# Peptides against a protein of PDB entry 3C66: the designs that were tried, part 40

Target 1, 189 residues: chain A of PDB entry 3C66
Amino acid sequence: KSWANLFEKNDFFFRYKFYLEITAYTRGSDEQHLKWSGLVESKVRLLVMKLEVLAGIKIAHPFTKPFESSYCCPTEDDYEMIQDKYGSHKTETALNALKLVTDENKEEESIKDAPKAYLSTMYIGLDFNIENKKEKVDIHIPCTEFVNLCRSFNEDYGDHKVFNLALRFVKGYDLPDEVFDENEKRPSK

## One batch from the design tools (peptide; made by RFdiffusion4, then SolubleMPNN)

Design b2_p13_1_s4 (from b2_p13_1, 9 letters changed)
Fold by OpenDDE base, seed 2:
Structure b2_p13_1_s4 (fold): chain B 189 residues (1-189), chain A 13 residues (1-13)
Amino acid sequence: as target 1 above (189 residues)
Amino acid sequence: MEKIYVGDEIVVE
């Protein structure tokens, strides 16, 4: 199998016990999000490189395609809620309180011109060394460096009312539903 | 779930 095949969905979200989620949030225009998420996505490979050199990490494998979603987001509180609840199966049901924008409803009058929050999420599958498996691997440093790298690229990205970036360490059984097809069963605990 | 704030939010479960 070629290396390229490993970046296809296939069993990617079943292969690892642990994942790192990188989500770019934008409460603004689609154009703003395109620029912000594009920047974040372009830097993910640098994060992977930093993770791979950590002694406790055996593999840091990126999934190459981002997951995209958007919600009607009329208030700042809604935006905070999205950032708090997204990225975990345990909490993502709270997002049902918001209107998900779809191709079917995007032209509705109540949705078309409504304030929106845009989300783009990249995933990294993680495998840890057995000898360090019992020990906590600190990924805080490379993650912090990644955040700083993205935020420092443009002064406009310092506006947290518009642009946000979150990194979430999750177990495979707690991945969001978006990563699975309708006919796939999520991994068990 | 642990939340770490360093410029932005890092969530560790």
Scores: peptide ipSAE 0.036, ipTM 0.705, DockQ to the pose 0.310
Fold by OpenDDE base, seed 3:
Structure b2_p13_1_s4 (fold): chain B 189 residues (1-189), chain A 13 residues (1-13)
Amino acid sequence: as target 1 above (189 residues)
Amino acid sequence: MEKIYVGDEIVVE
C-alpha cells in the first residue's frame, strides 16, 4: 500500500462518528459469492445517492474497497451466528469460535473442502447536519429499498440459506477490528 | 434474512 492509500484509509475510519456497514453473506461457493457480493457492491452508489438527499444527512461517503473474509461454516446455526455477531466490535469476538479461512490455512484438507460462509462488507461514512442532530434520521426506507433492489435482481438470491444481506448502523468506536491497521488505535467513545 | 440495524433492528422479509 502506498502512503497515500494508507492515509486515506486511516482518515476515513476516523473521520466520521457514524458508519453504515453493508455486508453480503454467502454460504456456498466462492463463485456464488462473487456474483452476489459483486451485485451488492455495484448498487452501493445508488444507496449513497438516496442517503444524501435526506435532510438529516450532510455527507454519505462510501469507502472504495470491500473488506473480505470467510469462515468455515458447518451448520446453518453457525451461519446465523455470523450474521448476528459480525459488524460490531463488541460482538465480533464470538466469531472466534469459528475457523477463519486465511491464505495460510486455505489449503488444509479440513478447510479446503469444508462448507464456508463468505463475507463482503462495504462501509459508508455518515455526517449529520448539526441543525438536525436532535432529530431522528430515518434511513430505514432507503436501506430497505436497497435490499429489495439487490434481492429482486435474480430469483436465485431468494434462497436465504445461501444468500443474505445486512445493513448495520455503527458508531466509530464500535467498528470491527478489520478496518484498523496494527499501528492504529480504535476511536474512543 | 435481510437485517437492517438502524436504532431498532429491522428484519426485512
Scores: peptide ipSAE 0.044, ipTM 0.698, DockQ to the pose 0.171
Fold by OpenDDE base, seed 5:
Structure b2_p13_1_s4 (fold): chain B 189 residues (1-189), chain A 13 residues (1-13)
Amino acid sequence: as target 1 above (189 residues)
Amino acid sequence: MEKIYVGDEIVVE
């Protein structure tokens, strides 16, 4: 299938066994998040390029659209919890302890002015060259380089109380619920 | 802190 076809949500999250999740976190203003997430998103293609040239990676294919969410985030501990639990179906239920901001509730007085954590997540589907039953691929280097690239862009992004970035390797069956429509069945193991 | 939830090596099974 063409790249264009792979950009369609309907099959992208079923096509690969493995995914790399790139999440930009901001505990601050929407404006701060827009700048931070925009920067991260703008650099994803560079990460893809670095992944593609690794011997063990056959395909690194980005999903074109970010997934965006925000939570009421009263404390730093809440912010850490979000970063720890988000991005995996196994752990994302912990986020139910926080108030998810939605289009329906964002104007409520209790939510409108509350401290928030903003999330923007990009996904890369990964296909590996498996020569043996156990193939080892080192993706730590390109991931670290990506993080450094994003963080070094502006000194303001050095404030980890506000800006954070996470890369998570996830199997298809452990993708967050956000990537599936209500009628879609999660991939099995 | 930035978090990379990927080890140095990914074992593909």
Scores: peptide ipSAE 0.055, ipTM 0.718, DockQ to the pose 0.132
Fold by OpenDDE base, seed 4:
Structure b2_p13_1_s4 (fold): chain B 189 residues (1-189), chain A 13 residues (1-13)
Amino acid sequence: as target 1 above (189 residues)
Amino acid sequence: MEKIYVGDEIVVE
């Protein structure tokens, strides 16, 4: 399929066995998150380019639409929990302990002025060159370079209490629920 | 904290 087809959800989250999730976290203001996530998103193409040139990677295709969510995040521990649990179907249920901010509840007094963690997640579908069943591909280097690139852009982004960035390698069956429509069934293991 | 949930090596299944 053409790159243009990857700009729509369609079958993107069913097409690959593996995905790289790039999540920008912000515990602060919406404005802070807009800047941080915008920066991260603007650099995703560079990461894709670095992934594509790896011998073990056949395809690295970005899904261009970010997934946005926000939670009431009263404590730093909550923020750590979000970062730990988000991005995997296996663990995302733990986030139910936090109040998800929605269009329906965002104006509630208890939510409107509450500390929040904002999440913006980009996805890259990965197809590997499988010569041998037990081949190992190291994507840690390009991922680390990407993180460094984003973090080094502004000194403010060095504040890990506010700004965080996670890259998670996940299998298709372990993608978060957010990527699927209500009528879609997640891939099986 | 930077969290890269990618090991040094990804086993290609």
Scores: peptide ipSAE 0.040, ipTM 0.699, DockQ to the pose 0.133

Design b2_p13_2_s1 (from b2_p13_2, 8 letters changed)
Fold by OpenDDE base, seed 4:
Structure b2_p13_2_s1 (fold): chain B 189 residues (1-189), chain A 13 residues (1-13)
Amino acid sequence: as target 1 above (189 residues)
Amino acid sequence: SSEFKTSLSFVVE
């Protein structure tokens, strides 16, 4: 398969057993989110490069398109809940308690001017070099470096009340529903 | 809050 074909959605979310999710969160304006998520997205390639050089990583392949969502987020607790529950099929149903902003509802008076949390999520498919079945691959270092890189870019990005960045390691069967089309069946365990 | 969540799962091939 050409490198170009690897960036297509087609089988990306079925190709790997493991994924790293990179989610930029913003509780603020759309403009704030565009800047923050744009920065994070611009640095993903650096994270990929750092992952690829790890002995335990055979492949680190980014999916090039972000997944975008936004929720009405009236409280800080709601924002924390979003960050806790998003990114896993096991927990994402908890987000149903919040109002998802859609193209259909975004102009409603109750939504238009409501506080919002914006989410942009990038995915990296991971394949591991496992010589021994019990080898642990530690990706904490490159992930921490990535977060620090993004957070330190601007002093405003240190405000956790507004800007957050989470990296989540997930198995393919636990990917959020958003990555699959309606006609696609999620991978099984 | 933790900036990232990694499950250091035993990657069993």
Scores: peptide ipSAE 0.077, ipTM 0.730, DockQ to the pose 0.507
Fold by OpenDDE base, seed 5:
Structure b2_p13_2_s1 (fold): chain B 189 residues (1-189), chain A 13 residues (1-13)
Amino acid sequence: as target 1 above (189 residues)
Amino acid sequence: SSEFKTSLSFVVE
């Protein structure tokens, strides 16, 4: 299959046992989020390069398009909850307590002018050089450097009440539902 | 799929 086929949605999320999720969060305006998420997305290639040179990593393949979502987010506690629960199938059901903004409901008066949290999530599929089942790979350094790079780009991005950036290591069977179509079966353990 | 352990998940707040 061509290189392009590796980055189709239906193929990508079944190819790897492990994924790194990179989520840019914004509690503010859509314009603020577009700038923040655009910056994060533009730097993902640098993270991939740093991951690929680690001895324990065989392949780091980015999915080229972000997943976009937004929630009505009236409080800072709601914003913290989103950041805690998002990105894992095990915990994402907790987000049902918040109103997901959709194309169908975005023009409703109660949603249109409500404070929102915006999410943009990039995925990197990971293949490891595994010699034994007890092998450990530490990706903390390149991930921390990536976060620092993004946050230091503009002084405004240091405001954790507005802008956040999370990296989550996730197993394929625990990917969020957003990555699968209704007719697709979730990967097994 | 549970055969490999990595040390990293973080939220920067």
Scores: peptide ipSAE 0.044, ipTM 0.682, DockQ to the pose 0.063
Fold by OpenDDE base, seed 1:
Structure b2_p13_2_s1 (fold): chain B 189 residues (1-189), chain A 13 residues (1-13)
Amino acid sequence: as target 1 above (189 residues)
Amino acid sequence: SSEFKTSLSFVVE
């Protein structure tokens, strides 16, 4: 049975206390983003495998589908702001200052020709072996290896003005609103 | 309060 079908969406974001968010950012064309995000997504399984073998990690389970969004991004400062604020419920409200691109508004002249930042986010649910409450699980090594693997695939992906890759460790109660349905209550601390 | 400090938010610019 493919790991992909084990969890319904609704249970996944309530099942774990901790998540690793992997976000591919592109300030450029949709085509550039499709190539970049597709590459990142194709490597997530390798990261999961590296996480699972760490002594402090009991389970590393990927959510099978990316979350996709795009914003009008006229400046480099806006692009930096997106990367800083995205991926946490505490900070995501700052993104309301930017115009979210939707199916309803994408054909508007002010949006169609505007510079855009594209986001694709993958989630990994994490369960830790709590036997030693004081053990810091260091996921730095596998995460760094993952980033290096993605960035080294093509020299063009070294351009940080266009392509970025962020890994964020978040608690379940601080997940972005995008992962919950309108009728779902956010997990409590 | 889960005491697990996972240190690494990697924003790899």
Scores: peptide ipSAE 0.046, ipTM 0.676, DockQ to the pose 0.075; fails the geometry check
Fold by OpenDDE base, seed 3:
Structure b2_p13_2_s1 (fold): chain B 189 residues (1-189), chain A 13 residues (1-13)
Amino acid sequence: as target 1 above (189 residues)
Amino acid sequence: SSEFKTSLSFVVE
């Protein structure tokens, strides 16, 4: 397979048992989010390189396209809830309490001028070099370094009321619904 | 399903 074919969606979300989700959050303007998410996305390759050198990791394969979503987010509590519930199939149904912004509704008066939380999510598929199921791989260091790199780029990104960054380790059967097409069945445990 | 233990799932505040 060419490298180009390897990065196609095709079976990416079925190929691995484990994924690392990287989500950039912005409660503010679309312009603020574009700058923040663009920065985070530009640094993902550096994180991949740091993951690949870990002895327990056989492969760290990034999915090259971000997933984008936005919600009406009237309160700080709603913003915290989004960050807590997003990124897992087990918890994502809690987001149904918020209004998802779509191309169909974005021009409605109640949505157009409402405070919004923007989300951009990158995925990394992980394969591990493990013979024993009790072995642990610690990815804390490279992940923390990645967050610090992104947050320190601009002083404005230190405002956690506006800008946030989450890294979540998930199993393939617990990926959000957004990664699957309508004709695709979610992986089983 | 094979389970592998890794450290880290976090939200950076």
Scores: peptide ipSAE 0.044, ipTM 0.681, DockQ to the pose 0.070; fails the geometry check

Design b2_p13_2_s2 (from b2_p13_2, 6 letters changed)
Fold by OpenDDE base, seed 5:
Structure b2_p13_2_s2 (fold): chain B 189 residues (1-189), chain A 13 residues (1-13)
Amino acid sequence: as target 1 above (189 residues)
Amino acid sequence: SSSFKTSLSFIVD
């Protein structure tokens, strides 16, 4: 397969058994989120490089484009709920309690001026050197370094009430619905 | 909120 085919949406989310999700959260303005998510996205390549040098990781391939979503987020508790539930098919149904902002509804008076939580999610497909056996892998160090790098870039990004950054290790069958088209079947266990 | 939603030490197969 060509390099271009490897990073097509349809192919990418069926190719790997495991994924690392990187989500930048902003409860604030679109401008704030653009700056924050842009910074995080610009640093993902550094995380990939650090993951690839780990002995247990054979391949770390980033998906080239972020997934963007936003919710009406009137309270801090709602913001915490989004951060807790987002990123797993097992838990994402809890987000149905919040209003998802869409192109169809974004101009509605009740939505356009409402407080928002913005999400930008990058995906890294992971292949491991398992040598035909189960192995324990630990990626705490590169992930912690990545979070610290992003958070320390600007003092404003230390405000966890506004800016957050979360990483989640996810199996392919538990990826969020956003990565699949309506006509695509979710991978099985 | 936690920056890590899941354990970053895991078993792969």
Scores: peptide ipSAE 0.379, ipTM 0.906, DockQ to the pose 0.769
Fold by OpenDDE base, seed 2:
Structure b2_p13_2_s2 (fold): chain B 189 residues (1-189), chain A 13 residues (1-13)
Amino acid sequence: as target 1 above (189 residues)
Amino acid sequence: SSSFKTSLSFIVD
């Protein structure tokens, strides 16, 4: 398929066995999140470039649209829990303990003015040059550099109580439910 | 299927 199709949802989440998930977290205002997530998103292409030059990586294709979600997040512990549990199908059910903010409920009195955690998640599909070999590809360096680049851009982004950034290596079958449409079946192992 | 193994999980502290 053409490169153009890689930027559309289409079969992106079925095309690769592995994904790098990049999540920008904000426990604060929507405005704070917009700035933070926008910055992170603007740097993803740099990460892709660094990944593509690694010998073990054959393909690093970004999905161009972020996935957005927000939760009522009354406590710091809740915020830590979100960061721990989000981004994996295996663990995301724990988020059911929190109130997901939706268009339907966002104006409810208990939600409207509640502290919120905002999440913006970008995905990079990964294909590796390793077939049927237990080879270790180390992507820590480019990922760490990416995190440092984002976090150091503004001093405010050093406040981990508000701003966080996580990178997670995820298998296709363990992608969060949000990446699939209602009629789509999760990839099998 | 691929037996590729890598682990990467960053929560930036």
Scores: peptide ipSAE 0.054, ipTM 0.648, DockQ to the pose 0.076
Fold by OpenDDE base, seed 1:
Structure b2_p13_2_s2 (fold): chain B 189 residues (1-189), chain A 13 residues (1-13)
Amino acid sequence: as target 1 above (189 residues)
Amino acid sequence: SSSFKTSLSFIVD
């Protein structure tokens, strides 16, 4: 079994109390997003490796498939709103104010040529070395190294009006709805 | 950094 096949979608988002979300954002063309998100995704494994060697982290398991979405994004303020609200169940309802691009609507004249924000999200499940006590964990160093690695690859990725990269630490009960099937109940606190 | 939407130092249980 390839390492990639070890993580079936079926229970990944129920296995861990904690997750690290990595989202690549692009307000531009599909081609721009493909390059940017592809780069970010290609480096996630390096982040996992750096997380695994931290004393407080027992396991860091990436979900192997990205979650893809796109929104009509006519303004920079909309783009900022997406980056602020996406990635948490608590806040994601704010995205309903924007038009989600779907296979069903992508050919509509109002959507086809509209400015878009593209999102690609990778998830890492985290298990910690907790000996029946609360522990403080700091993952700032590997995350900073990861961001720097992605942003330094091409000078174009320094344009924050177009390309963005966000990391979010979330609890399982606050995962976005996109990670669950319709028949699945999200974890409770 | 604006790339970090949550604290990267946290208490786990």
Scores: peptide ipSAE 0.550, ipTM 0.946, DockQ to the pose 0.722
Fold by OpenDDE base, seed 4:
Structure b2_p13_2_s2 (fold): chain B 189 residues (1-189), chain A 13 residues (1-13)
Amino acid sequence: as target 1 above (189 residues)
Amino acid sequence: SSSFKTSLSFIVD
């Protein structure tokens, strides 16, 4: 399917058994995050291209819309927790300990000026060439190249206290809740 | 933090 067909959510998160999540994290200003996430997002197509040429990968389709969220993040430990727990249904409930910033609460005095962690997440649906029932696939190289490309773009992006980039391989049943609508049932294991 | 939250070498079926 053409990339154009993937601009809309439709059944994207039900279409694949496997997904690669790319999350840009920023603990700082929204302006900092806009620049960082924008850069990461702009490079996702390069990662897709590198994935597509791997013999074990049949399909690598990006979902073009980023998922945006932000949390009140008063400490470095909170920032580490966000990075650890986000991106998996198994662990995302731990984020409930933090204050999610919403349009409804962003102007509250306790939230407005609080330190924030911003998240932008891109998804790539993956289909594999399976000759046998089980096949080992390794995507470290293209993923490492992608991370290096993003982080080396500006020296500021080397500051892990502010800017982070995470890639997570997940199964469809372990996708974060954010990718599903209220009327959608999570894929079963 | 680690850039890779999961193993990027995995078994697929």
Scores: peptide ipSAE 0.435, ipTM 0.924, DockQ to the pose 0.782

Design b2_p13_2_s3 (from b2_p13_2, 8 letters changed)
Fold by OpenDDE base, seed 4:
Structure b2_p13_2_s3 (fold): chain B 189 residues (1-189), chain A 13 residues (1-13)
Amino acid sequence: as target 1 above (189 residues)
Amino acid sequence: SSRLLTSLSFVVE
């Protein structure tokens, strides 16, 4: 399938058993996040290319639209919690302890000027070519190279207090709720 | 931090 067919959500989040989530985190300004997430997003195609050439990878298809969210993030502990809990259905409910920034509440005095964590998440659908169930596909190397590529682009992106990048391997049934519409049922385990 | 969340060392279908 061409990448052009993946510009729309369609059945993308039902099509694969496995997904790679790439989340750019920024605890700072929206401008900082725009630069950081934009960089990460611009490099996703390079990760896809590296994944596609692995013998164990049959398909690596990027979903081209990022998922955007932001939370009030008063402390570093909150920021760590966001990074730990986000990106998995089994853990994302912990984020309910934080104030999600929405278009409806962003102008509230308690939110407008509050410290925020911004999240931009890209998804890659994965299909594997495994001859034997005992066969292992290792994607650590291309993923690590991707992280290094993004982090090394600018020295500012080495500041883990502000900028973070996480790659999460997720099964379809454990995708975050944000990828599904209200009328969609998540894949079964 | 930069992290690889979940083990990516092996995938089994």
Scores: peptide ipSAE 0.077, ipTM 0.746, DockQ to the pose 0.813; fails the geometry check
Fold by OpenDDE base, seed 3:
Structure b2_p13_2_s3 (fold): chain B 189 residues (1-189), chain A 13 residues (1-13)
Amino acid sequence: as target 1 above (189 residues)
Amino acid sequence: SSRLLTSLSFVVE
């Protein structure tokens, strides 16, 4: 049975207390982003396998579909701001200072020809083997190996002005609003 | 909330 058959969207983001967010960023063309994000997404299963073998991790389950967004991104500073603020409910409101590209506005001349930052985000739900209240699990090594795997695939991905990759460990109550439907209530702390 | 000590957040430059 595939993971896709085990989890529905409306249940996945309520099942776990902890999530790992993997975001591919591209400040460039849609074609550049398609290649970059597609590569990152294709490697997520390898990261899951590396997480599952860690003693402190009971379960690592990927959500099978990426979340997609794009913003008008006129400056490098705006691109850095997106990378800093995205992926947490606490900070995502800062993105309201930028123009979100939507199906309704994408054909407007001011948006169509504007520099854009594209985002594709994958989620992994995490369950831990908690033995005591001070148990520490370090996922830095497998995450770093994953980043190196993605970045080393093509020399073009060494241009950090265009291509970026972020991994963020978040609690369920701090997930971005994008993961919840309009009729769903955010998990409590 | 869980008292598990796990935190990771980084951007690859």
Scores: peptide ipSAE 0.046, ipTM 0.626, DockQ to the pose 0.069; fails the geometry check
Fold by OpenDDE base, seed 1:
Structure b2_p13_2_s3 (fold): chain B 189 residues (1-189), chain A 13 residues (1-13)
Amino acid sequence: as target 1 above (189 residues)
Amino acid sequence: SSRLLTSLSFVVE
């Protein structure tokens, strides 16, 4: 079976203790974001392959569907705040200071023409081979290679005012609320 | 910017 069919959403975000979040950010047009996020998403499989061969990683399984969101983002400081606070349950409440764009509000005049930040997030569930009580697994190399691969594809992606890419290691209990249904209880620590 | 938050340390539970 392809990875696309291996995981149900509800099972995936409860299955692992650890996740790698890959978020593509765009402060610009939806077209710019579509190109950028599409590129990033197309390369996630390559990152997974590089993770799977690392010593200490038992399993690296991607959740195949991206999570999409967008915010009204009038300033560069707002854009930095989004990048700092997004991707962790501990910090995501800070995003409530911004206007989330929804299907219900996107046609409002104050939102329709407002500057926006677009987010596309991919998740990789991680399982580790831990032989000793305390071990370190360094995923820096494959992650850096992935970032370089994405950023080098087009010179326009070097503009950090528009395009950004974040990789965040997150524990299951600190996943963003977006990954859970309303009736689901967040994993405990 | 590109952000790498990949410092991993594991304790066997």
Scores: peptide ipSAE 0.040, ipTM 0.711, DockQ to the pose 0.583
Fold by OpenDDE base, seed 2:
Structure b2_p13_2_s3 (fold): chain B 189 residues (1-189), chain A 13 residues (1-13)
Amino acid sequence: as target 1 above (189 residues)
Amino acid sequence: SSRLLTSLSFVVE
Protein backbone atom coordinates (compact mmCIF):
# COMPACT_ATOMS: atom_id res chain seq x y z
CA LYS B 1 0.00 0.00 0.00
CA SER B 2 1.06 3.58 -0.58
CA TRP B 3 2.17 5.84 2.22
CA ALA B 4 -1.09 7.67 1.84
CA ASN B 5 -2.95 4.55 2.87
CA LEU B 6 -0.81 4.23 5.99
CA PHE B 7 -1.96 7.61 7.18
CA GLU B 8 -5.60 6.82 6.62
CA LYS B 9 -7.41 4.89 9.30
CA ASN B 10 -8.45 2.18 6.83
CA ASP B 11 -6.43 -0.81 7.96
CA PHE B 12 -3.72 0.88 10.01
CA PHE B 13 -4.84 -0.74 13.24
CA PHE B 14 -4.98 -4.13 11.56
CA ARG B 15 -1.70 -3.82 9.69
CA TYR B 16 0.73 -4.26 12.55
CA LYS B 17 1.02 -6.73 15.39
CA PHE B 18 2.51 -4.08 17.62
CA TYR B 19 1.94 -0.43 18.31
CA LEU B 20 3.57 2.26 20.34
CA GLU B 21 1.05 4.56 21.97
CA ILE B 22 2.10 8.06 22.86
CA THR B 23 -0.41 9.68 25.17
CA ALA B 24 -0.29 13.23 26.39
CA TYR B 25 -2.36 13.75 29.52
CA THR B 26 -3.52 17.04 30.93
CA ARG B 27 -5.51 17.59 34.08
CA GLY B 28 -6.33 21.21 33.58
CA SER B 29 -7.79 23.45 30.94
CA ASP B 30 -8.42 22.67 27.31
CA GLU B 31 -5.95 25.41 26.46
CA GLN B 32 -3.26 23.77 28.53
CA HIS B 33 -3.91 20.48 26.83
CA LEU B 34 -3.89 22.00 23.38
CA LYS B 35 -0.43 23.39 23.97
CA TRP B 36 0.90 20.24 25.62
CA SER B 37 -0.54 17.75 23.17
CA GLY B 38 0.42 19.95 20.25
CA LEU B 39 3.99 19.97 21.44
CA VAL B 40 4.06 16.21 21.90
CA GLU B 41 2.50 15.62 18.52
CA SER B 42 5.01 17.94 16.88
CA LYS B 43 7.86 15.77 18.17
CA VAL B 44 6.49 12.36 17.19
CA ARG B 45 8.28 12.43 13.86
CA LEU B 46 11.58 12.78 15.68
CA LEU B 47 10.78 9.68 17.71
CA VAL B 48 9.86 7.80 14.55
CA MET B 49 13.19 8.73 13.01
CA LYS B 50 15.02 7.41 16.05
CA LEU B 51 13.02 4.20 16.06
CA GLU B 52 13.53 3.56 12.36
CA VAL B 53 17.29 3.40 12.73
CA LEU B 54 17.20 0.71 15.41
CA ALA B 55 18.34 -2.62 14.06
CA GLY B 56 15.43 -4.47 15.59
CA ILE B 57 12.80 -2.21 14.06
CA LYS B 58 11.90 -2.83 10.46
CA ILE B 59 9.05 -0.35 10.28
CA ALA B 60 7.87 2.53 12.41
CA HIS B 61 4.86 4.18 10.81
CA PRO B 62 2.97 6.92 12.59
CA PHE B 63 -0.76 7.27 12.35
CA THR B 64 -1.17 10.93 11.60
CA LYS B 65 -4.40 11.61 13.47
CA PRO B 66 -4.41 11.89 17.25
CA PHE B 67 -7.19 10.29 19.23
CA GLU B 68 -8.80 12.72 21.61
CA SER B 69 -10.78 11.99 24.73
CA SER B 70 -11.56 13.64 28.01
CA TYR B 71 -12.95 12.53 31.33
CA CYS B 72 -14.37 14.21 34.33
CA CYS B 73 -11.49 13.94 36.75
CA PRO B 74 -12.44 15.18 40.21
CA THR B 75 -9.40 13.87 42.08
CA GLU B 76 -5.72 13.20 41.65
CA ASP B 77 -6.47 9.54 42.26
CA ASP B 78 -8.81 9.56 39.30
CA TYR B 79 -6.05 11.08 37.21
CA GLU B 80 -3.64 8.36 38.27
CA MET B 81 -6.26 5.75 37.49
CA ILE B 82 -6.75 7.16 34.00
CA GLN B 83 -3.03 7.01 33.37
CA ASP B 84 -2.85 3.48 34.71
CA LYS B 85 -5.83 2.05 32.88
CA TYR B 86 -5.92 3.90 29.58
CA GLY B 87 -4.26 2.54 26.48
CA SER B 88 -5.06 -1.15 26.85
CA HIS B 89 -8.26 -2.97 26.04
CA LYS B 90 -7.61 -5.23 29.02
CA THR B 91 -7.79 -2.36 31.47
CA GLU B 92 -9.76 0.41 29.80
CA THR B 93 -13.07 -0.84 31.18
CA ALA B 94 -11.99 0.61 34.50
CA LEU B 95 -12.45 4.03 32.92
CA ASN B 96 -16.19 3.37 32.84
CA ALA B 97 -16.18 4.48 36.45
CA LEU B 98 -15.46 7.99 35.18
CA LYS B 99 -17.67 10.22 33.11
CA LEU B 100 -16.51 10.39 29.53
CA VAL B 101 -17.01 13.84 28.10
CA THR B 102 -18.85 13.76 24.80
CA ASP B 103 -20.34 16.30 22.46
CA GLU B 104 -23.72 15.29 23.79
CA ASN B 105 -22.95 15.83 27.46
CA LYS B 106 -20.24 18.51 27.51
CA GLU B 107 -22.76 21.26 28.20
CA GLU B 108 -24.36 19.50 31.15
CA GLU B 109 -24.01 21.43 34.38
CA SER B 110 -22.21 18.58 36.12
CA ILE B 111 -19.67 18.28 33.30
CA LYS B 112 -19.14 21.71 31.77
CA ASP B 113 -17.16 23.21 34.62
CA ALA B 114 -15.94 19.99 36.19
CA PRO B 115 -12.24 19.23 36.48
CA LYS B 116 -11.18 17.26 33.45
CA ALA B 117 -8.39 15.08 32.24
CA TYR B 118 -7.66 15.45 28.55
CA LEU B 119 -5.98 12.73 26.53
CA SER B 120 -4.35 12.90 23.13
CA THR B 121 -2.93 9.66 21.81
CA MET B 122 -0.68 9.11 18.84
CA TYR B 123 0.02 5.67 17.46
CA ILE B 124 3.06 4.24 15.76
CA GLY B 125 2.72 0.92 14.02
CA LEU B 126 5.75 -1.27 14.51
CA ASP B 127 7.21 -4.14 12.55
CA PHE B 128 10.27 -5.84 13.95
CA ASN B 129 13.22 -7.59 12.40
CA ILE B 130 12.56 -10.95 13.95
CA GLU B 131 14.16 -13.99 12.43
CA ASN B 132 13.23 -17.56 13.51
CA LYS B 133 14.51 -16.81 17.03
CA LYS B 134 13.71 -14.76 20.07
CA GLU B 135 14.60 -11.16 19.36
CA LYS B 136 15.09 -8.33 21.80
CA VAL B 137 14.61 -4.71 20.92
CA ASP B 138 15.43 -1.94 23.34
CA ILE B 139 13.54 1.26 22.68
CA HIS B 140 14.29 2.78 26.07
CA ILE B 141 16.77 5.34 24.82
CA PRO B 142 14.75 6.89 22.01
CA CYS B 143 11.60 6.87 24.12
CA THR B 144 13.34 8.45 27.09
CA GLU B 145 14.89 11.07 24.88
CA PHE B 146 11.49 11.82 23.44
CA VAL B 147 9.91 12.24 26.86
CA ASN B 148 12.76 14.43 28.01
CA LEU B 149 12.51 16.51 24.88
CA CYS B 150 8.82 17.14 25.45
CA ARG B 151 8.99 17.73 29.18
CA SER B 152 11.99 20.02 29.03
CA PHE B 153 10.44 22.30 26.44
CA ASN B 154 8.68 24.31 29.11
CA GLU B 155 9.16 24.26 32.86
CA ASP B 156 5.39 24.03 33.34
CA TYR B 157 5.43 20.59 31.76
CA GLY B 158 7.40 19.35 34.74
CA ASP B 159 4.25 19.55 36.84
CA HIS B 160 3.12 15.94 36.90
CA LYS B 161 -0.10 16.92 38.63
CA VAL B 162 -1.12 18.59 35.41
CA PHE B 163 0.96 17.29 32.53
CA ASN B 164 1.89 13.70 31.86
CA LEU B 165 3.27 11.71 28.99
CA ALA B 166 3.18 7.97 28.58
CA LEU B 167 4.62 5.67 25.97
CA ARG B 168 2.99 2.26 25.97
CA PHE B 169 3.77 -0.76 23.88
CA VAL B 170 0.56 -2.48 22.89
CA LYS B 171 -0.28 -5.53 20.85
CA GLY B 172 -2.85 -5.12 18.12
CA TYR B 173 -5.43 -7.24 19.89
CA ASP B 174 -5.08 -5.07 22.98
CA LEU B 175 -5.52 -1.69 21.32
CA PRO B 176 -8.11 0.56 22.94
CA ASP B 177 -11.62 0.44 21.52
CA GLU B 178 -11.30 4.04 20.32
CA VAL B 179 -9.15 3.03 17.37
CA PHE B 180 -11.86 0.83 15.86
CA ASP B 181 -15.08 1.83 14.23
CA GLU B 182 -18.30 0.47 15.65
CA ASN B 183 -18.56 -2.06 12.86
CA GLU B 184 -14.92 -3.16 12.99
CA LYS B 185 -13.80 -6.31 14.72
CA ARG B 186 -10.84 -6.23 17.03
CA PRO B 187 -7.80 -8.13 15.78
CA SER B 188 -7.42 -11.59 17.23
CA LYS B 189 -4.49 -12.71 19.34
CA SER A 1 3.94 10.21 35.53
CA SER A 2 5.79 8.92 32.50
CA ARG A 3 5.69 5.30 31.52
CA LEU A 4 8.22 3.83 29.17
CA LEU A 5 8.87 0.47 27.66
CA THR A 6 12.46 -0.48 28.26
CA SER A 7 12.68 -3.63 26.19
CA LEU A 8 10.70 -5.78 23.83
CA SER A 9 11.09 -9.50 23.45
CA PHE A 10 9.44 -11.55 20.78
CA VAL A 11 9.32 -15.13 19.67
CA VAL A 12 8.61 -15.86 16.05
CA GLU A 13 5.14 -17.28 15.71
Scores: peptide ipSAE 0.040, ipTM 0.710, DockQ to the pose 0.504; fails the geometry check

